# Peptides against a protein of PDB entry 6B9H: the designs that were tried, part 32

Target 1, 151 residues: chain A of PDB entry 6B9H
Amino acid sequence: AELCESLLTWIQTFNVDAPCQTVEDLTNGVVMAQVLQKIDPAYFDENWLNRIKTEVGDNWRLKISNLKKILKGILDYNHEILGQQINDFTLPDVNLIGEHSDAAELGRMLQLILGCAVNCEQKQEYIQAIMMMEESVQHVVMTAIQELMSK

## One batch from the design tools (peptide; made by RFdiffusion4, then SolubleMPNN)

Design b2_p14_1_s2 (from b2_p14_1, 4 letters changed)
Fold by OpenDDE base, seed 5:
Structure b2_p14_1_s2 (fold): chain B 151 residues (1-151), chain A 14 residues (1-14)
Amino acid sequence: as target 1 above (151 residues)
Amino acid sequence: SAETREFFEKLLAS
C-alpha cells in the first residue's frame, strides 16, 4: 500500500534500535513503541515501553497483544496530551496487522503515529524533517495529515 | 512541489 510504504520510509528516519526495513518488521509493535518513546519520552516512558514484549517471533497472538497496547497508548496520548487534535474515527484493525501483516491497516496505525509527531512538543522538528524527504513521500504525508486534521 | 511546501509552511505557522 502507498500509505504504508511512504510511512515506513518516514519511520526509518527515527533510527530506532529494532529492525525496521520491512512491513513484517513493524507487525510486532516494537519499532512503533520505540518511535513513540522518541516522540514523547515523558509520556511513553521506560515503564510504558517495558510492557511491550520484545521477543515475539512469529507469534501473531503476542503481536496483537503488543499492537493493542500501542493503539491504546496513542489514543490516550491524543486525549490526555494532544487534546483530541487528530481524528480517530477510522481505527486500524490490529488483528489484521498481527495475524496477516495487512499493509493497509498498518498504514493506518503509522498514520496515527504521524499525528502524534506533528502535534507533539517537538512538532516543529518533525515537520522540518518531513520537508527534507522525497517529494513523493511528502505528498503522501501531507494527504495523511489532512485526513487526520479534518472533521 | 510548491503545494507540499506551502502546506508544511502553513502547518509550521499554526
Scores: peptide ipSAE 0.715, ipTM 0.957, DockQ to the pose 0.951
Fold by OpenDDE base, seed 3:
Order: C-alpha cells, then sequence, then structure tokens
Structure b2_p14_1_s2 (fold): chain B 151 residues (1-151), chain A 14 residues (1-14)
C-alpha cells in the first residue's frame, strides 16, 4: 500500500533503536512506541514505553496486545493533549496488522501517529522535516493529514 | 510540487 510505504519512509527518519526497515518490522508496535516517545516524551514516558513487550518474535497475539496499547495511547493522547483534533471515524484493525501484517491497516495506524506529530508541541519541526522529504512521499503525507483533519 | 508546498506552508501558519 502506498500509504504504508510512504509512512514507513517517514517513520525511518526518527532513527529509533528498534529495526524499522520493513513493514514486518512495524507489526509488533515497538517502533511505533519509540516514535511516539520521541514525539512527546512527557506523555509517552518510560513508564508507558515499558508496557510494550519488546521480545515478541512471531507471536501475533503479543503483537496485537502491543498494538492495542499503542492505539489506546494515541487515542488518549488525542483526547487529553491534542484536544480531539484527529478524525478517528475509521480506526485501524490491529488484529489484521498483528496476525497478517496487513499493510493497509498498518498505514492507518501510522497515519494516526502522523496526526500526533503534526499537532504536538513540536509540530513545526515535524512539518518542516516532512517538507524536506521526497515529493512523492510529501504528497501521500499531505493526503493523509487532510483525511485526519477533515470533518 | 506547488500544491504540497502550499499545503504545508498553510499548515505551518495555522
Amino acid sequence: as target 1 above (151 residues)
Amino acid sequence: SAETREFFEKLLAS
């Protein structure tokens, strides 16, 4: 999926400790959690991050457990910190991500993280960083943001 | 492109 591939490229700019080269690398939620901590370390603090299992392997049940925690964190952040600025009419299916590495649903999950970045305290820095990316990626990111902020 | 540039510039100004 174009959305997933473009946002994977975006995620790679965070230079997190966890492997993040492939779609499969993102399915356990560890990369996502580390990215969220970079976005807002006061909210996604070490205590929050420690709730995410790091040694998941191919256990799709553990992947889903992590992904559910990530999704909850994103939604809570949107409500408590961002003031409900993200449209969540279509939530990602974390079961499909964990069990089947579904790229379309993973793209939706990364889209929510994108929403956190472009609305957080450091939103200006993240937006400016996006503007330095490949044009094709910028276009996909633009569309993704438009969907998040539309009524 | 002009479209993407203008979009993000507007977003920065919001």
Scores: peptide ipSAE 0.715, ipTM 0.957, DockQ to the pose 0.928
Fold by OpenDDE base, seed 2:
Structure b2_p14_1_s2 (fold): chain B 151 residues (1-151), chain A 14 residues (1-14)
Amino acid sequence: as target 1 above (151 residues)
Amino acid sequence: SAETREFFEKLLAS
């Protein structure tokens, strides 16, 4: 999916420790958790990160468990810190991500993380970084943000 | 494009 591909490129700019080259690399949630910690390390602190299991391998049940924790973290962050600035009307299906590496649903998850970045305390830095990306990626990101902030 | 640039500039100003 175009959304997933563009946001994967965006995720790669964070230079996290975990491998993040393919859709499959993101399905265990480890990259996403590390990205969230970079976005707001005070909220997504070491105690939170330690709840995400590493060395998951191909175990889709463990992937789904991680993804559920990450989704919960994102939703809580939106309510507690961001003041519900993004629309969570359509949540990603983490079962499809973990079990089938569904790119469309993964794109939705990454879109929620994008919402955290462009609304967090350091949103200016993330927005400026996006403005330096390829035009095609910027356009997809713009559309994704518009969807998040719509009523 | 101009559309994309203007969108993010507006977002920065918000």
Scores: peptide ipSAE 0.715, ipTM 0.956, DockQ to the pose 0.920
Fold by OpenDDE base, seed 1:
Structure b2_p14_1_s2 (fold): chain B 151 residues (1-151), chain A 14 residues (1-14)
Amino acid sequence: as target 1 above (151 residues)
Amino acid sequence: SAETREFFEKLLAS
C-alpha cells in the first residue's frame, strides 16, 4: 500500500532500537511504541512502554494485544493532550494487522502516529523533518495529514 | 513541489 510504504519510510527516520525495515517488523507494535515515546516521552513514558511486550515473535495474539494497547494510547493522547485535533473516526483494524500483516490497516495505524507527531509539542521539528524527505513521500504524508484534519 | 512545500509551511504556521 502506498500509504503504508511512505509512512514506513517516515517511521525509519526516528531511528528506534527495534528493527523497522519491513511491514512485518511493525506488526508487533514495538517500533510504534518506541516512536510514540520519542514523540512525547512525558506521556508515553517508561511505565507505558513497559506494558508493550517484546520478544513477540510470530504470535499474532500477542501482536494484537500490543496493538490494542498502542491504539488506546494514541486515542487517549489525542483526547487528553492534543484535544481531539485529529479525526479518529476511521480506526485501524488491529486484528488484521496482527494476524495478517494487513498493509492498508497498518497504514492507518501509522497515520494516527503521524497525527500525533504533527500536533505534539515538538511538531515544528517533525514537520521540518518531513520537508526534508523525498517529494513522493512528502506528497503521501501531506495527503495523510489532510485526511486526519478533515471534517 | 510547490504544493507540498506550501502545505507544510502553512502547517508550521498553524
Scores: peptide ipSAE 0.716, ipTM 0.957, DockQ to the pose 0.907

Design b2_p14_1_s3 (from b2_p14_1, 5 letters changed)
Fold by OpenDDE base, seed 1:
Structure b2_p14_1_s3 (fold): chain B 151 residues (1-151), chain A 14 residues (1-14)
Amino acid sequence: as target 1 above (151 residues)
Amino acid sequence: SSETRQFFLELLAS
């Protein structure tokens, strides 16, 4: 999926500790959790991160469990910190991500994280970093942000 | 492109 591939490239700019080279690498939620901690370490603190299980392997049930926690964290962050600045009406199906590595649904999950980055306290730095990416990626990211902010 | 650059510049100003 175009959205997923572009946002995977964006996720890679965070230089997290977990492997993040493929769609499959993201399905256990560990990369996403580490990215969220970078976005707002005061909210997604160590206590929050410790609730995300590492060493998941191919266990799709554990993947889904992690993804549900991450999605809840994103939604709570949007409500409590960002003041519902992003549209959360179209939520990713974390079951499809965890069990089938569904790239389209993963793209929607990464899109929500993108919404956090471009609305957080350090949004200036993240927006400027996006502006340094390849034009094709920038265009997809722009469209993704527009979709989040549309009403 | 000019379109994408302008979008992000406006986003920075929001």
Scores: peptide ipSAE 0.713, ipTM 0.954, DockQ to the pose 0.906
Fold by OpenDDE base, seed 3:
Structure b2_p14_1_s3 (fold): chain B 151 residues (1-151), chain A 14 residues (1-14)
Amino acid sequence: as target 1 above (151 residues)
Amino acid sequence: SSETRQFFLELLAS
């Protein structure tokens, strides 16, 4: 999926500790959690991050458990910090991500993280960083943001 | 493109 591939490229700019080269690398939620901590370390603090299991392997049940925690964190952040600026009419199916590495659903999850970045305290820095990316990626990111903020 | 650049500039100004 174009959305997933473009946002994977975006995620890689965070230079997190966890492997983040492939779609499969993102399915356990560890990369996503580390990215969220970079976006807002006061909210996604070490205590929050420690709730995410790091030694998941191929256990899709553990992947889903992590992904559910990530999704809840994103939604809570949107409500408590961002003031409900992200449209959540279509939530990602974390079961499909964890069990089948579904790229379309993973793209939706990364889209929510994108929403956090472009609305957080450091939104200016993240937007400027996006503007330095490949134009084709910028176009996909633009569309993704438009969907998040549309009525 | 001009479209994407304009979008992000407007987003920065919001």
Scores: peptide ipSAE 0.711, ipTM 0.954, DockQ to the pose 0.928
Fold by OpenDDE base, seed 4:
Structure b2_p14_1_s3 (fold): chain B 151 residues (1-151), chain A 14 residues (1-14)
Amino acid sequence: as target 1 above (151 residues)
Amino acid sequence: SSETRQFFLELLAS
């Protein structure tokens, strides 16, 4: 999916430790958790990160478990820190991500992380970084932000 | 594009 592909490119700019080259690389949630820690290490601290299982392999049940924790963390962060600035009416189906590597649903998960980045304390840095990306990626990111923050 | 740039500039100003 176009959304997933563009946001995967965006995720790669975080330069996390976990492999993040393919859609499949993101399905266990480890990359997403590491990205969230970079976005707000005070909230997504080591104690939070340690709840995400590593070395998941192809175990889709463990993937889904991780993804549920990450989604919960994003929603809690939006409520507790960001003041519910993100429209969370359309949530990603983490079952489809974990079991089938569904790119469309993964894109929706990454979209929520994008919302965290452009509303966090260091949002200016993330927005400026996005403005340096390829135009086609910027356009998709813009659309994703508009959709996420629409009333 | 101009549209995209303007969007992010406005987002920075918000």
Scores: peptide ipSAE 0.711, ipTM 0.953, DockQ to the pose 0.918
Fold by OpenDDE base, seed 5:
Structure b2_p14_1_s3 (fold): chain B 151 residues (1-151), chain A 14 residues (1-14)
Amino acid sequence: as target 1 above (151 residues)
Amino acid sequence: SSETRQFFLELLAS
């Protein structure tokens, strides 16, 4: 999916410790958790990160468990810190991500993380970094942000 | 493009 591939490229700019080269690399939630900690380490602190299982292998049940925690963290962050600045009417299906590596649903999850980045305390730095990416990626990111901010 | 650049510039100003 175009959204997933563009946002995967964006996720790679965070240079997290976990492998993040393929869609499959993102399905266990570990990369996403590390990215969220970079976005706001005061909220997504070490105690929060320690609840994410790092050695899940191909166990789709463990993947789904991690992804549910990630999604809850994003939604709570949006409500408690961002003041509901993003629209969450279309939530990703974490079961499809964990069990089937569904790229479309993974794209929706990464879109929510994008919403956190462009509204967090360091939003200026993240927006400026996006402006340095390839034009095709910038266009997809723009559309994704517009969808989040619309009602 | 000019469209995407203007979008992000406006987002920075918000």
Scores: peptide ipSAE 0.712, ipTM 0.954, DockQ to the pose 0.919

Design b2_p14_1_s4 (from b2_p14_1, 5 letters changed)
Fold by OpenDDE base, seed 5:
Structure b2_p14_1_s4 (fold): chain B 151 residues (1-151), chain A 14 residues (1-14)
Amino acid sequence: as target 1 above (151 residues)
Amino acid sequence: SSEVRKFFEELLAS
């Protein structure tokens, strides 16, 4: 999916410790959790990160468990910190991500993380970093942000 | 493109 591939490229700019080269690398939620901690380490602190299982392997049940925690964290962050600046009408299906590595649903999850980045305290730095990416990726990111803020 | 650049510039100014 175009959305997932573009946002995977964006996720790679965070240079997290976990492998993040493929769609499959993202399905256990570890990369996403590390990215969220970079976005706001005061909210997504070490105690929060420690709730995410790091040695998941191919266990889709453990993947789904991690993804549910991450989705809840994103939604809580939006309500408690961002003041509901992003729309959560269309939520990703974490069961499809964990069990089937569904790229379309993974794209929607990454889109929510994008919403956190462009509305957090360091939003200026993240927006400027996006403006330095390949133009085709910038266009997809623009559309994704528009969906979050105008639906 | 100019469209994309203008979008992010406006987003920075918001």
Scores: peptide ipSAE 0.716, ipTM 0.953, DockQ to the pose 0.928
Fold by OpenDDE base, seed 4:
Structure b2_p14_1_s4 (fold): chain B 151 residues (1-151), chain A 14 residues (1-14)
Amino acid sequence: as target 1 above (151 residues)
Amino acid sequence: SSEVRKFFEELLAS
């Protein structure tokens, strides 16, 4: 999906330790967890990160378990820290992500992370970084933000 | 585009 592809490109700008070249690379949640830690290391601290299992391989059950924890973390962060600045009524189906590498649902997950980035303490830096990306990516990101923040 | 730039500039100002 276009959303997933563009947000994958965006995710790659974080330069995390975990492989993040393909959609499949994101399905275990490890990249997402590392990105969230960069966004707010005080909230997504080492204790939180340690709850995300690494080396899950192709075990879709473990992927889903990780993804559920990450989604919960995002929602809690939105509620506790961001003051519910983004809409979370349309949640990604983590089962489809973990079991089928569903790009559309993965895009929704990455969209929530995007919401964290553009509303966090370092939002200025993340927005500026987005403005330096390819125009086509910026356009998709803009649309994604608009969707998240629309009432 | 100008539309995209305007969006992010406004977002920065918020």
Scores: peptide ipSAE 0.717, ipTM 0.953, DockQ to the pose 0.928
Fold by OpenDDE base, seed 3:
Order: structure tokens, then C-alpha cells, then sequence
Structure b2_p14_1_s4 (fold): chain B 151 residues (1-151), chain A 14 residues (1-14)
């Protein structure tokens, strides 16, 4: 999916420790968790990150477990810190991500993380970084943000 | 594009 590919490119700019070369690399949630910690380390602190299992392998059940924790973290962050600024009417299906590496649903998950970045305390820095990306990627990101903030 | 640039500039100003 175009959304997933564009947001994968965006995720790669964070230079996290976990491998983030392919869509499959994101399905265990480890990269996403590390990205969230960079976005707001006070909220997504080491204690939170330690709840995400790193040695998952091909175990889709463990992937789903991680993804559920991450999704909950994002939703809680939106409620507790961001003030309900993200439209959560259509949530990603973490079962499809973990079990089938569904790119469309993964794109939805990354979209929520994008929402965290462009609404967090350091939103200016993240927005400016996006403005330095390929124009085609910026267009996809723009559409994704518009969808998140719409009623 | 001008549309994209305008969007992010407005987002920065919000």
C-alpha cells in the first residue's frame, strides 16, 4: 500500500536500533515502540518499552501481543497527553498485521504514530523534518494527517 | 507542490 510504503520511509528517518528495512520488520512492533519512545520519552519511557518483547521471530501471536500494547499506548497517549486530537473511528486491525503482515493495516498503525509526532511537544521539529522528505512522500503524509484530524 | 507546502506551513502555524 502507498500509505504503508511512504510511512515506512518516514519511520526510517528515526534511525532506531531495530531493523526497519521492510514491512515485515515492522510487524513485531519493536520499531514502532522505539519510534514512540523517541517521540515522547517521558510518556513512552523505558518501563513502557520493556513491556514490548524484542525476540519475537515468526511468532505471530507474540507480534499481535506487542501490537495490542502499542495500539493501547497510542490511544492512551492521545487521550491523556494530546487531548483527543486523533480520529480513532477506524483503528488498525493488529491481528492482520501480526498474522499476515497486512500492509494496509500496518499503514493505519503508522498513521496513528504520525499523529503522535505531529501533535506532540516537539511537533514543530517533526513537521519540519517531513517537509524535507520527497515531495511524493509529503503528499501521502499530508493526506494521512488530514484524515487523522478530520471529524 | 504548492498545495503540500501550504498545508505544512499552515500546520506549523496552528
Amino acid sequence: as target 1 above (151 residues)
Amino acid sequence: SSEVRKFFEELLAS
Scores: peptide ipSAE 0.715, ipTM 0.954, DockQ to the pose 0.937
Fold by OpenDDE base, seed 2:
Structure b2_p14_1_s4 (fold): chain B 151 residues (1-151), chain A 14 residues (1-14)
Amino acid sequence: as target 1 above (151 residues)
Amino acid sequence: SSEVRKFFEELLAS
């Protein structure tokens, strides 16, 4: 999916420790958890990160467990810190991500993380970084943000 | 494009 591919490129700019080259690399949630910690390390601290299991391999049940925790963290962050600026009416299906590596649903998960970045304390830095990306990626990101900000 | 640039500039100003 175009959304997933563009946001995968965006995720790669965070330079996290975990591999993040393919859609499959993101399905265990480890990359996403590390990205969230970079976005707000005070909220997504080491105690939170330690709840995400590493070295899950191809175990889709463990992937789904991680993804559920990450989704919960994102939603809690939106409510507790961001002041509900993100429309959460359409949530990603983490079962499809974990079990089938569904790119469309993964794209929606990454879209929620994008919402965290462009609304966090350091949103200026993240927005400026997006403005330096390829035009095609910027356009997809713009559309994704517009969807999140809509009521 | 100018449309995309304006969007992010306005987002920065918000």
Scores: peptide ipSAE 0.718, ipTM 0.953, DockQ to the pose 0.922

Design b2_p14_2_s3 (from b2_p14_2, 6 letters changed)
Fold by OpenDDE base, seed 2:
Structure b2_p14_2_s3 (fold): chain B 151 residues (1-151), chain A 14 residues (1-14)
Amino acid sequence: as target 1 above (151 residues)
Amino acid sequence: MREEVRQFFQSLLE
């Protein structure tokens, strides 16, 4: 999916410790958790990060467990810190991500993380970084942000 | 497209 591929490229700019080269690399949630910690380390602190299981392997049940925690964290962050409302009907299906590596649903998850980045305390830096990416990626990111803002 | 995208992100910075 175009959304997933573009946002994967965006995620790679965070230079997290976990492998993040493929769609499947993101399905265990570890990369996403590390990215969220970079976005707001005061909220997504070490105690929060420690709830995310590492070394999950191919265990889709553990993947889904991690993804559910991450999704909850994102939603709570939006409510408690960012003060914005997200339509529940457009939330990613973490079961499809964990069990089937569904790129479309993963794209939706990464889109929520994008929403956190462009609204966080360091939003200016993240927006400026996006403006330095490839034009095609910028366009997809723009559309993704616009979609979030319309909800 | 390039200018459209640039203007969008510029608007987010304001």
Scores: peptide ipSAE 0.690, ipTM 0.948, DockQ to the pose 0.934
Fold by OpenDDE base, seed 3:
Structure b2_p14_2_s3 (fold): chain B 151 residues (1-151), chain A 14 residues (1-14)
Amino acid sequence: as target 1 above (151 residues)
Amino acid sequence: MREEVRQFFQSLLE
């Protein structure tokens, strides 16, 4: 999926410790959790990050467990810090991500993380960084942000 | 497309 691939490229710019080269690499939630910590380390602190299991392997149940925690963290962050509400009916299906590596649903999850980045305290720096990416990626990111702004 | 995208992100910075 174009959304997932473009946002994967964006995620790679964070240079997190966990492997983040493929869609499959993101399905356990570890990369996403580390990215969120970089976005706002005061909110997504070490205590929060420690609740995400790092040695998941191919266990889709553990993947889903991690993804549920991450999704909750994102939603809470939007409500408590960013003052934004997200339509519950448009939320990513973490079951499809964990069990089937669904790229479309993963793209939706990464889109929520994008929303955090472009609205956080350092939003200007993240926006400027996006402006330095490939044009095709920027276009997908633009569309993704516009969709979030309409919610 | 390039100019359209540039203008969008520039507007976010304003």
Scores: peptide ipSAE 0.688, ipTM 0.948, DockQ to the pose 0.924
Fold by OpenDDE base, seed 5:
Parts: C-alpha cells; structure tokens; sequence
Structure b2_p14_2_s3 (fold): chain B 151 residues (1-151), chain A 14 residues (1-14)
C-alpha cells in the first residue's frame, strides 16, 4: 500500500533503536512505541514504553497485545493532550496488523502517529522535516494529514 | 504539484 510505504519511509527518519526497514518490522509495535516516545517523551515516558513487550518474534498474539496498547496510547494522547476527537469508525484493525501484517491497516496506524507528530509541541520541527523528504512521499503525507483534518 | 505541496506544509506552519 502506498500510504504504508510512504509512512514507513517517514518513520525511518526518527532513527529509532529497533529495526524499521520493512513492514514486518513494524507489526510488533516496538518501532511505533519508540517513535511515540520521541514525539512526546513526557507523555510516552519510560514507564509507558516498558508496557510494550520486546522480543515477541512471530507471536501474533503478543503483537496484537502491543498494538492494542499503542492504539490506546495514541487515542488517549489525542484526547488528553492534543484536544482532538478521533472518529473511531476509521480506526485501524490491529488484529489484521498483528496476525496478517496487513499493510493497509498498518498504514492507518502510522497515519495516527503522523497526526500526533504534526500536532505535538514540536510539530514545527516535524513538519519541517517532512518538507525535506522526497516530493512523492510529501504528497502522500499531505493527503494523509488532510484526511485526518477532515475527520 | 511541488508548489501545491510546499504551500500546504507552509500553511501548517502558520
């Protein structure tokens, strides 16, 4: 999926410790959790990050457990910190991500993280970083942000 | 398209 591939490229700019080269690398949620901590370390602090299980391997049940925690964290962050209401009818299906590595649903999850980045305290820096990416990626990211703003 | 994208992100910075 174009959305997932473009947002994977965006995620890679965070230079997190966990491997983040493939879609499969993102399915356990570890990369996403580390990215969220970079976005707002006061909210997604070490105590929050410690709730995410590492070394899950191919265990899709553990992947789903991590992804559910991450999704909840994103939703809580939007409500408590960003003051944004997210339409739950368009939320990603974390079961499809964990069990089937569904790229479309993973794209939706990464889109929510994008929403956190472009609305957080350091949003200016993240927006400027996006403006330094390839034009084709910028266009997909723009569309993704516009979709979030229209909800 | 390039200018459209640039203007969009610039508007987010305002």
Amino acid sequence: as target 1 above (151 residues)
Amino acid sequence: MREEVRQFFQSLLE
Scores: peptide ipSAE 0.691, ipTM 0.948, DockQ to the pose 0.930
Fold by OpenDDE base, seed 4:
Structure b2_p14_2_s3 (fold): chain B 151 residues (1-151), chain A 14 residues (1-14)
Amino acid sequence: as target 1 above (151 residues)
Amino acid sequence: MREEVRQFFQSLLE
């Protein structure tokens, strides 16, 4: 999906330790967890990160378990820290991500992470970084942010 | 499209 591919490119700018070259690389939630820790290490601290299993392999059940924790973390962060500034009406289906590597639903998950980045304490830095990306990626990111802010 | 996108992100910075 266009959303997923563009946001994958965005995710890659974080230079996390985990592999993040393909859609499937993101399905276990490890990259997403590491990105969230970079966004707000005080909230997504080591204790939080330790709840995400890193040795998942192709186990879709473990992927889903991780993804559920990631989603919960995002929603809690939105409520507790960001003051519910991002949309959570259309939540991603983590079952489809974990079991089928569904790019559309993964895109939705990455969109929520994007919401965290553009509303966190370092939002100015992340917005400026996005402005340095390819035009086509910026356009998709813009649309994704607009969708989050419209609800 | 370039200008539209630029204006959008600039508005987020204001």
Scores: peptide ipSAE 0.690, ipTM 0.948, DockQ to the pose 0.980

Design b2_p14_3_s3 (from b2_p14_3, 5 letters changed)
Fold by OpenDDE base, seed 5:
Structure b2_p14_3_s3 (fold): chain B 151 residues (1-151), chain A 14 residues (1-14)
Amino acid sequence: as target 1 above (151 residues)
Amino acid sequence: SEKEEVRQFFLSLL
């Protein structure tokens, strides 16, 4: 999906330790957890990150378990820290991500992370970084942000 | 232009 591919490119700008070259690389949640820690290390601290299992391989049950924890973390962060500045109107189906590597659902998950970045304490830094990306990616990101803020 | 409109959108978020 166009959304997923554009946001994958955006995720790659974080330079996390975990491999993040393909859609499949994101399905275990490890990259997403490391990105969230960069966004707000006080909230997504080492204790939180340690709850995400690494070395899951192709075990879709473990992937789904990680993804559920990450989704919960995002929703709690939105409520407790961001003051619900973003909407969770359509939540990603983490079962489809973990079991089938569904790019459309993964795109929705990455969109929620985008919402965290553009509303966090360092939102200016992340917005300015987006403005340096390819124009086609910027356009998709703009649409994704507009959707989050529309309600 | 479309490019300028995208730029203005992100500037409005700052």
Scores: peptide ipSAE 0.738, ipTM 0.960, DockQ to the pose 0.981
Fold by OpenDDE base, seed 4:
Structure b2_p14_3_s3 (fold): chain B 151 residues (1-151), chain A 14 residues (1-14)
Amino acid sequence: as target 1 above (151 residues)
Amino acid sequence: SEKEEVRQFFLSLL
């Protein structure tokens, strides 16, 4: 999916410790959790990160469990910190991500993380970084942000 | 242009 591939490219700019080269690499939620910690380490602190299972393998049940925690964290962050500045009208189906590596649903999850980045305390830095990415990626990111903020 | 449209969008977010 175009959204997923573009946001995967964006996720890779965070240079997290976990492998993040493929869609499959993101399905266990570990990369996403590490990215969220970089976005706001005070909120997504070590205690929060420790709730994410790191040794998941191909266990789709464990993937889904992690993804549910991450989605909850994103939603709580939106409510508690961002003041509901983004719209989560269409939540990703974490079951499809964990069990089937659904790229479209994964794209929606990454879109929520993008929403966190462009609304967090360091939003200026993340926006400026996006402006340095490939034009085609920027266009997809723009559309994704518009969807979150214009609904 | 499309490129300039995208640039202006992100500038508007700053």
Scores: peptide ipSAE 0.739, ipTM 0.960, DockQ to the pose 0.982
Fold by OpenDDE base, seed 3:
Structure b2_p14_3_s3 (fold): chain B 151 residues (1-151), chain A 14 residues (1-14)
Amino acid sequence: as target 1 above (151 residues)
Amino acid sequence: SEKEEVRQFFLSLL
């Protein structure tokens, strides 16, 4: 999916320790967790990150477990820190991500992380970084942000 | 242009 591919490119700019070259690399949640820690290390601290299992391999059950924790973290962050409400009926299906590597649902998960970045304390830096990306990626990111604002 | 519209969008978020 175009959304997933564009946001994968965006995720790669964070230069996290975990491999993040393919859609499959993101399905275990480790990259996403490390990105969230970079976005707000005071909230997504080491104690939070340590709850995400590494070296998951192809175990889709463990992937889903990680993804559920990450989704909860994102929702809690939006509620507790950003003061924003996310529509529960539009949440990504983490089961499809973990079990089937569903790119569309993964894109929606990355979209939520994008929402955290462009609304966090350092949103100016993240927005400016996005403005330096390829035009096609920026357009997809813009649309993704607009969709979040309409919820 | 489409490119300029995208630029203006992100500027509006700053």
Scores: peptide ipSAE 0.738, ipTM 0.960, DockQ to the pose 0.931
Fold by OpenDDE base, seed 2:
Order: structure tokens, then C-alpha cells, then sequence
Structure b2_p14_3_s3 (fold): chain B 151 residues (1-151), chain A 14 residues (1-14)
């Protein structure tokens, strides 16, 4: 999916420790958790990160477990820190991500993380970084942000 | 242009 591929490129700019070269690399949630920690390490602290299991392999049940925790973290962050509401009808299906590596649903998960980045305390830095990316990626990111704002 | 519109969008978020 175009959204997923563009946001994968964006995720790669965080230079997290976990491998993040492919869509499959993101399905266990480890990269996403590490990205969230970079976005707000006070909220997504080490204790939170330690709840995300590493060395998941191809175990889709463990992937889904991680993804559910991450989604909950994002929703709680939006409510508790960002003061934002997210429409439940647009939430990603983490079961499809974990079991089938669904790129469209993964894109929606990454979109929520994008929402965290462009609304967090250091949003200026993330927005400026996005403005340095390829034009095609910027356009997709813009559309993704606009969609979040319309909820 | 589309490029400028994208730039202005992100500037508006700052």
C-alpha cells in the first residue's frame, strides 16, 4: 500500500535499533514501540517498552499481542497527553497485521504514530524532518495528516 | 504548484 510504503520510509528516519527494512519487519510491533519511545520517552518509557516482547519470530499471536499494546498506548497517549480524540471506526485491525502482514492496516497503524509525532512536544522537529523527505512521500504524509484532522 | 501547496501545508502545522 502507498500509505504503508511512504510511512515505512518515514519510520526509517528514526534509526531505531530493530530492523525496519520491510513491511514484515514492522509486523511484530518492536520497531513501532521503539519509535514511540523516541517520540515521547517520558510517556513511552523503558517500563512501557519492556512490555513489548522481542524475538517474536513468526508467531502471529505474539505479534498481535504486541500490536494491541502499542495501539492501546497510542490511544492512551492521544487522550492523556495530546488531548485528542480518535474515531474508532478508523482504527487499524491489528489481527490482520499480525497474522497476514496486511500492509493497508499497517499503514493505518503507522498513520496513528504519525499523528503522535506531529502533535507531540517536539512536533516542530518532526514536521521539519518530513519537509526534507522526497516530494512524493511528503504528499502521502500530508494526506495522512489531513485524514487524521478530519476525524 | 502542488509542491508549494505541500510546503505551505506543513508550514501551517508549525
Amino acid sequence: as target 1 above (151 residues)
Amino acid sequence: SEKEEVRQFFLSLL
Scores: peptide ipSAE 0.738, ipTM 0.960, DockQ to the pose 0.936

